# Peptides against a protein of PDB entry 6IDX: the designs that were tried, part 33

Target 1, 380 residues: chain A of PDB entry 6IDX
Amino acid sequence: KELAKLSADVTFATEFINMDGIIVLTRLVESGTKLLSHYSEMLAFTLTAFLELMDHGIVSWDMVSITFIKQIAGYVSQPMVDVSILQRSLAILESMVLNSQSLYQKIAEEITVGQLISHLQVSNQEIQTYAIALINALFLKAPEDKRQDMANAFAQKHLRSIILNHVIRGNRPIKTEMAHQLYVLQVLTFNLLEERMMTKMDPNDQAQRDIIFELRRIAFDAESDPSNAPGSGTEKRKAMYTKDYKMLGFTNHINPAMDFTQTPPGMLALDNMLYLAKVHQDTYIRIVLENSSREDKHECPFGRSAIELTKMLCEILQVGELPNEGRNDYHPMFFTHDRAFEELFGICIQLLNKTWKEMRATAEDFNKVMQVVREQITRA

## One batch from the design tools (peptide; made by RFdiffusion4, then SolubleMPNN)

Design b1_p10_3_s2 (from b1_p10_3, 5 letters changed)
Fold by OpenDDE base, seed 1:
Structure b1_p10_3_s2 (fold): chain B 380 residues (1-380), chain A 10 residues (1-10)
Amino acid sequence: as target 1 above (380 residues)
Amino acid sequence: MKPKLSPLPK
């Protein structure tokens, strides 16, 4: 008890560490001797003292044994552990993951995201905060291959649904610490879009070209009886597609694949367009046809607008940037849907199309419209 | 910001 209080003082910490005191604390945890009177209270104070001592940054986290890690992981995995021990164990594991890649590997073998999800279903916001903090630490430190697997586990309706229902929609105010962890989780989730954002379209990839052709088909052939495809020669067909790609608002209406070679937003813009066309087909068709029928130079170029909007959303959401310790702004909508980025794109492309009409914009006003839309998105 | 540890029982 007294040790845990004194361990917050850097002078005491330095002397205690020089006396191998931290090694004694680690050995107490490693022994796992539940037979001691007041074991839970003693352990809670031991873990507090250990955290406070390690927070001075005097001792490397790599000093801890695999037995120590297994004991701490055991306290997180066991359902009947005292809340005080659980909280400190989560905090220790978070700090281990953040400070040592070697400890991350060992912890990632001992703990599953499923075990951490169980700690989100409690009414204690402090436990929920440390559980999300540990998830965020594991996500941040995961190698790229495992990061995508964790991402898929986050995209798994279960974790998102639990965070939404037990944390965000909880009957309690969200504290600043929890808001920060939700922000971090959001940023790490958006950073999964970075690969697609930085992927250039290959104009020679037939599968990618077929997606652009599918966008054309959904916009122009979905209402047309398949019988009216004029059987006219290959050149007339190419000229027809060039007209369709112009009506879709691509900058390169001869070869729309070239519009997706710029990174950012690369293929991520095409993913958003395809999602809109398949999931919100009526909205997509309406936006395209309303602009394709205009002869007054006030047509909103859908293809160009979708690309620049995707780029703008990546800039606003800071895709590819590390979480900032000072921020706590999270968007609850990103916890409501599996494809939340594409849904946001679908909302914002409608806003862009509306704003374009309201401004009576032409192609020369494009950057001005984008600036107004940016202000609208950042104020919402 | 690191989450603050809840105070231990007295």
Scores: peptide ipSAE 0.090, ipTM 0.843, DockQ to the pose 0.116
Fold by OpenDDE base, seed 2:
Structure b1_p10_3_s2 (fold): chain B 380 residues (1-380), chain A 10 residues (1-10)
Amino acid sequence: as target 1 above (380 residues)
Amino acid sequence: MKPKLSPLPK
């Protein structure tokens, strides 16, 4: 008890470490000796002193044994552990993951995200915070090959549903520390879009071109009886498609694939357009046809608008940036849906189309419309 | 900010 209190003082910590005191604390954890009277209290104070001593940065985290890691992981994976021990064990594991790639590898073998999700279903916000913090640390330190697997685990409706129902919609105010961990989780989740945001379309890839053709088909052929497919002339078909791509509002209406060679937003813009066209088909068709039927130069170019809006959303959400320690701004809406980015795009493209009409914009006003839309999105 | 450890029982 006194040791745990004194370990917060850097002068005491330095002298205690110089006396190999930290090695004694690690050995107490490694021994797992449950036979001591007041073992739980002794262990809680030992783990407190260990954390306080390690927070001075005098000793490397790599000094800990695999037995120590297994004991700490055991306190997190066991269902009946004292809350004080659980909290400190989560904090130790977080610090281990953040400070050592070698410790990350060992911890990632001993603990599953599923075990950490169970600690989100409690009423204790401090336990919930450290559980999310450890999830975030594991995600941040995951190698690129494993990052997608963790992403898929986060994309699981379960984690988001549990956070939404037990944390965000909980009966307790969200503390600053929890808000920060929710922000970090959100940033790490959006960074999964970075690959697609930085992927250039290959104009020679037929499969990618077929997606653009599917956007045309959904907009213009979805209501047409398949019986009236106009006849076999290849040249008339090419000229017809060029007109359709112009009506879709692509900048390069001859070869729309060229519009997706700019990174950011690359292929992510095409993913958003295809999601809108398939999931919100009526909204997509309405937006395209309302602008394709205009001869007054007040048509909103859907293709160009979708690309620049996707880029703008990536900038607003800071896609590809590392989490900032000073930020606590999380968006609850991103925990409500599996494809929250594409749903946000679908809301924002309707806002853009409305704003374009209200401003009576032309193609020359495009940047001005985008600025007004940016201000509307950032105030919401 | 790191979450503060909850105080141990006295």
Scores: peptide ipSAE 0.091, ipTM 0.840, DockQ to the pose 0.115
Fold by OpenDDE base, seed 4:
Structure b1_p10_3_s2 (fold): chain B 380 residues (1-380), chain A 10 residues (1-10)
Amino acid sequence: as target 1 above (380 residues)
Amino acid sequence: MKPKLSPLPK
């Protein structure tokens, strides 16, 4: 107990470390000796002292043994562990993951996100905070392959649901520390969009061109039997598609693929358009046809609008940026849906289309409409 | 930047 208090003092910590005192603490954890009177209390103070000593940055985190890691991971994975031990064990694992890539690898083998989700289902917000902090640390330090796996896993969907139900919709105010961890998780989740945001469309890739053609098909051929594809000459077909791509509001009516060669937002804009067209087909068709039937120069160019809106959403959500210290602004909406970014796009494109009509905008007003929409989104 | 660590319980 006194050691745990004194370990916060840098002068004491330096002398204690110089006396190999930290090695003694690690050995106490490694021994797992439950036979001592007040073992749980002793262990809680040992873990406190260890963490406070390591926070001085005098000793490398790589000094810890695999046995120590397994003991700490055991306190996180075992049911019915003392809350005081659990909290410190989560904090130690977070620090290990953040400070050592070697320790990250070892910890990622010993614990699962599923085990950490169980600590979110408790009434203790501090335990919930440290559990999310450790998830965030694992997510931040994961190699790209494992990070994508963590995002796609049932664990991430379940994590969002558990956070929504047990943290956000909880009967208690969210503390600043929890709000920060929710912000970090949100930022790390949005950073998975960076690859698509920075992926240029290849105008020669037929599969990518077929997606643009599918957008055209959904908008204009939704009632046409695919058997009646007008088999007439290639030139009439090209001229028809050029007209349709103009009605879709692409900047390049001849080759809409060129509109997706700029990064950001690259292919992410096409992903959003395709999601809208497939999941919200009636909304998509309505937006396209309402503007394609206008001959008054007040048509809202859907394709251009969707690209610039995707870019604007990436800027607002800080896609590709690392989490900032001291920020705690998280969006509860991102915990309500698996495809929350694409759903946000679908809401915002309707808002844009509405705002365009209300402003009686023309193509010259495009940037002004986008600025008004930005202000509307950032105030919501 | 590294995210801010969770504050240790006092």
Scores: peptide ipSAE 0.045, ipTM 0.779, DockQ to the pose 0.137
Fold by OpenDDE base, seed 5:
Structure b1_p10_3_s2 (fold): chain B 380 residues (1-380), chain A 10 residues (1-10)
Amino acid sequence: as target 1 above (380 residues)
Amino acid sequence: MKPKLSPLPK
């Protein structure tokens, strides 16, 4: 008890560490010996002293044994552990993951996100905060292959649903520490879009070109009886597609694939367009046809608008940036849907199309419309 | 911001 208080002092910590005192604390945890009177209290103080000592940065986290890691992970995985022990165990694991890639690997073998999800179902916001903090640490330190697996686990309706229902919609006000962890989780989730945002379209990739052709098909052939595809020669068909790509509002209406070679937003813009076209087909067709039937120069170029909107959303959401320790602004909507970015795009593209009409914009007003839309999105 | 540890029983 006294040790745990004194361990917050750097002078005491230095002296205690020089006396190999931290090794004694690690051995107490490693022993797992529940035979001591007041074991839970003793353990809670031991873990506090250990964490406070390690927070001075005098000793490397790599000093801990695999047995120590297993004991700490055991306190997180065991049911009915004292809240004080659980909280400190989560904090220790977080610090281990953040400070050592070697410890990350060992911890990732001993614990699952599924086990951490159980700690989100409790009413204790401090436990929930440390559980999310550890999830965030694991997500941040995961190699790209495992990060995508964790993303898939986060995209699992279960984690999002639990965070939404037990944390965000909980009966308690969200504290600053929890708000920060929700912000971090949001940022790390958006960083999964970075790969697609930085992926250039290959204009020679037929599969990617077929997606652009599918966008054209959904917009213009969905109402056309397939019988009326005129057997007009290859040149008339190419000229027809060039007209259709112009009506879709691509900058390069001859080869729309060229519009997706710029990164950001690269292929992420095409993903958003395809999602809109397939999931919100009526909205997509309406937006395209409302602009394709105009001869008054007030047509909103959908293809260009979708690309620049995707880029703007990536900038607003800071895709690819590391989370800032001073921020706590999270968006509850991103916890409501598995495709929340694409749904946000679908809302924002409708807002853009509306704003374009209200402004009576022309192609020369494009940047001005985008500025107004940016202000509308950032105030929402 | 690291989450703050809950105070231990006095």
Scores: peptide ipSAE 0.098, ipTM 0.847, DockQ to the pose 0.117; fails the geometry check

Design b1_p10_3_s3 (from b1_p10_3, 4 letters changed)
Fold by OpenDDE base, seed 2:
Structure b1_p10_3_s3 (fold): chain B 380 residues (1-380), chain A 10 residues (1-10)
Amino acid sequence: as target 1 above (380 residues)
Amino acid sequence: PKPKLSPLPK
């Protein structure tokens, strides 16, 4: 007890470490010897002293044994552990993952995200915060091949639903530390969009060109039986498609695939457009047809607007940036839906189309409309 | 900042 209190002092910590004191603490955990009177209390103080000593940065985290890691992971995976031991064990595992890639590898083999999710279903916000902090640490330190598996575990409606119901909608105010961990989780989730945001469209890829053709089909031919495509000559078809791509508001009416070669937002803009066209088909058709019927120079170019809006949303959400330690701004909306980014795009493209009309904008006003829309999105 | 550890039982 006194050791745990004194371990917060840098001078005491330095002297105690020089006396191999930290090695004695690690051996106490490694022994797992439950035969001592007051074992749980002694263990809680041992883990406190260990964490406080390691927080001074004097000793490398790589000093810990695999037996130590297994004992700490055991306290997180076992259902009947004292809350005091559980909290310190989560904090130790988080610090291990953040400070050592070799410890990350060992911890990722001993614990599952599913075990950490069970610690979110409690009323203790401090336990919930350390459970999310450890999930975030594991996500941040995962190699690229494993990030997608973690992404799929986050895409599992289960984690988001539990965070929403037990953390965000909990009967307790969200503390600053929890708000920060929710922000970090949000940023790490948006960083999964970076690959698509930085993927250039290949104008020669037929499968990607077929998506652009599908956007045209949904907008203009949704009621037409695909069997009745009139056998009109290849030249009339090319001229027709150029007109349709102009009506869709692409910058390159001849080859719309060229508009998706800009990174950011690359293919992510096409993904958003296709999601809107398939999931919100009525909204998509309305936006396209309302602007395609205008000859008054007040048409809102859907294709260009969708690309620049996707880029703007990536900038607002800081896609591809590391989490900032000083931030705690999280959006509860991103925990309510599995395709929350695409749904946000669908709301924002309607806002853009409305704002364009209200401003009586022309193509020359495009950047002014985008600034007004940015201000509306960032104030919401 | 990381959440403070809950006080240990006395």
Scores: peptide ipSAE 0.088, ipTM 0.841, DockQ to the pose 0.114
Fold by OpenDDE base, seed 5:
Structure b1_p10_3_s3 (fold): chain B 380 residues (1-380), chain A 10 residues (1-10)
Amino acid sequence: as target 1 above (380 residues)
Amino acid sequence: PKPKLSPLPK
C-alpha cells in the first residue's frame, strides 16, 4: 500500500528499481499464490506499484516473463476478478502492447478481442475505458495481416453494438478518457480505408473496368427492356458508352478508369459508388437520371462528385493519420453500421446533389459547391 | 490521455 504510493515518486522508483524491487513485484504476480491473507488487496497494490514504477520508463517492458504475461492475461480472462485487479491488469497489458512488439505477439496469443468485449458489457466506465484502450493498443500494434482480421472483428456487429448500447448509450455521462478511447477506435477503424484510398485503379484490369460497366448498367439498363440488345455495331456501342459515362459525370468519358488513378481517393471512391449503386440502388439511379436528363448546364457530375466527395470525407475523417492524444471527438454514427463510411458517403452524395440544385450550380461552380458541402458535413 | 486508475481502498 505504501509502496504503491511511493512508486509514483521518481526518486523512490529509481532507488527501488536499483534494489531489484520491481523483480520482487513481478515474482509476486508470477507465483499466483492465493494463499495470502488479503490476496486481492495485496495484488491490487502490487499491480499499482508495478505500473507506477514502469511508467517512469527506467525499466524496459521486455523484462517481464511469459509467466507474468499469462497471470495478467488470466486476470483479464477469468470471471469474478476484483474490479481493481481487472483495471490494473488491462492497463498493464495496454502498456505492454504499446511499448513492445515482442510483448504484443505474446499478449495477442493469450487474449482475444472477444474476452475484452465482455468487459464492455459492465456498468463500470473505467473498466470499459481500459478494455477499449487495450483493444486500441492491439489494433495499433497489429501487423497488417492481423490488422485486417481485427478490422473484421471490429466490423463485427457485436463489438459495435456493445459499444453503442453499453458505452455510448449508457446511463452515465461519457468521461474525457472514454471519449478519447472512442475517438482512437474511430481513427484506427477509418485507417483501414487507407489501403483502398491509396490503391490506384489499373485501367487495364478487366475486373475493375467491369465495376465501372456495372455502374453504367445499373444506371441505364435497369429500365431498358432486354429486347434492346445492343446489336448495333461495335463503334455505336463505344459511342453509346462514352455518352453514358458522360451522363454518369466522369471526367474521362472515354475511359472512366483514368478518373480512379488519382490517389487519394483511388479505388475507395469506386467502392463507395458501387456500394451506393448496389445497396441504395433507387437513390443512385435517381441521382444519375436527374442529372443525365438535363441539358441546361446545371448537371451535377456524379462520377467527379463521388471521387471528390470521397477524398473530402477522407480528409475530414483524417484517414491514414495517427490518433492525437489531445482529441476526444468521436462520431456515434460510426458505431451504428458496419459500412458506416459508405453510408456516410451515401448521405453526403445526396447532400451534395441537393446543394448543387439549390445553388443552381454549373461545372464552373464545382469547387464552390464542394466547399459549401464541406462546411455542412463538418457542422453536422 | 491514459485512463486513470481508480483509487485503491484506503
Scores: peptide ipSAE 0.093, ipTM 0.846, DockQ to the pose 0.117; fails the geometry check
Fold by OpenDDE base, seed 4:
Structure b1_p10_3_s3 (fold): chain B 380 residues (1-380), chain A 10 residues (1-10)
Amino acid sequence: as target 1 above (380 residues)
Amino acid sequence: PKPKLSPLPK
């Protein structure tokens, strides 16, 4: 107990570390000897002292044994561990993951995100905070393949649901530390969109061109059977498609694929448009047809608007940016839907279309409309 | 930058 308090002092920590004191603490954990009187209390103070000593940065985290890691992971995976031990074990694992890629690999083999989700179902917000912090650490340090797997896993869907129900919709105020971890999780999840945001459309890729054609089909031919392969169009059909792509509000109405060659937002804008067209078909058709029937120069160019809105949302949501220290602004909507970014796009494109009408905007007012929409989104 | 570590319990 006194060691745990004194370990916060840099002078004491330096002397204690120089006496191999930290090695003694690690060996106490490694022994797993439950036969000691007051074992749980002794262990809680041992783990506290270990953390406080390691926080001075004098000793590398790589000094810890695999046996130590397994013991700490064991305290997190066991359902009936003392809350004080669990909290410190989560903090140790977070620190290990953040400070050492070698320790990350070992910990990622010993602990599952599913085990960490169980610690979110508790009434203790501090345990919940450390569980999310460890998930965030694992997510941050994961290789790209494993990050995508973590995002696509049932664990992330379940994680969002558990956070929504047990943290956000809880009968308790969210502390700053929890709000920060929710912000970090949001940023790390939106960073998975970076690949698509930075992917240029290839105008020669037929499969990508078929997506643009599908947007046209859904808007104008929604009752027509998909049996007519897009490639068999006579010159009359090409001229018709050019008109349709103009009505869709593409900048390059001759070759809409060119509008997706700029990164950001690249292919991510096309993904959002396709999601809107397939999942919110009535909303998509309404927006397109309302603007396609206007001859008054007050048409809102859907294609251009969708691209610039996707870019704006990426900027607002910090896609491709690392999480900043001291930020705690998270969006509860992120936890309400699996495809929260595309749903946010679907809300914001309706807001943009409404704002365009209210402003009586023309194509010359495009940037002004986008600024008003940005202000509306950032105030919501 | 690395995210801020969770504050240790007192």
Scores: peptide ipSAE 0.043, ipTM 0.783, DockQ to the pose 0.137
Fold by OpenDDE base, seed 1:
Structure b1_p10_3_s3 (fold): chain B 380 residues (1-380), chain A 10 residues (1-10)
Amino acid sequence: as target 1 above (380 residues)
Amino acid sequence: PKPKLSPLPK
């Protein structure tokens, strides 16, 4: 108890570490001797002292044994652990993951996301905060191959639903520390879009070209009776498609694939357009046809607008940037839907179309409309 | 900021 209090002092910590005191604390955890009177209280103070000593940065986290890691992971995985031990064990694991890639690998083998989700289903916000903090640490330190798998596991309706129902919609005010961890989780989730944002369209990839063709089909052929079998020659079809791509508002009417070669937003813009067209088909068709039927200079170019809006959303959400320790702003909407980014795009593209109409914009006003839309999105 | 550890029982 006294050691745990004194361990917060850097002068005491330095002397205690020089006396190999931290090694003694690690051995107490490694021994696992549950037969001692007041074992839980003693262990809670031992873990407090260990964490406070390590927070001075005097000793490398790599000094800990595999046995120590297994004991700490055991306190997180076992359902009948004292809340004080659980909280400190989560904090120790978070610090281990953040400070050592070798410890990350060992911890990722000993704990599951499912075990951490169980610690979100509690009324204790401090436990919930450390559980999300450890999830965030594991996500941040995961190699790129495992990061997508973790992301898929985190994007699973379960974790997001648990966070939404037990944390965000809880009957308690969200503390600053929890708001920060929710922000970090959100940023790490958006960073999964970076691959698609930086993926250039290959104009020679037939599957990618078929997506652009499907956007045209959904917009123009969904209302057309199948009786207009295209019996006229290949050249008339190419000229027809060039007109359709102009009506869709692509910059390159001849080869719309070229509009997706710029990164950012690359293929992510095409993913958003396809999602809108398939999931919100009536909204997509309305947006395209309302602009394609105008003979005036006030047409909103959907294709160009969708690309530049996707780029703008990536800039606003800071896609590809690391989480900032000073930020606590999270969007509850991103916990409500599986495809929250694409749903945000679908809301924002409607806002863009509305703003374009209200401003009576022309193609020359495009950048001014985008600036107004940016201000509207950042104030919402 | 790191979450603060809850005070241990006295």
Scores: peptide ipSAE 0.091, ipTM 0.845, DockQ to the pose 0.116

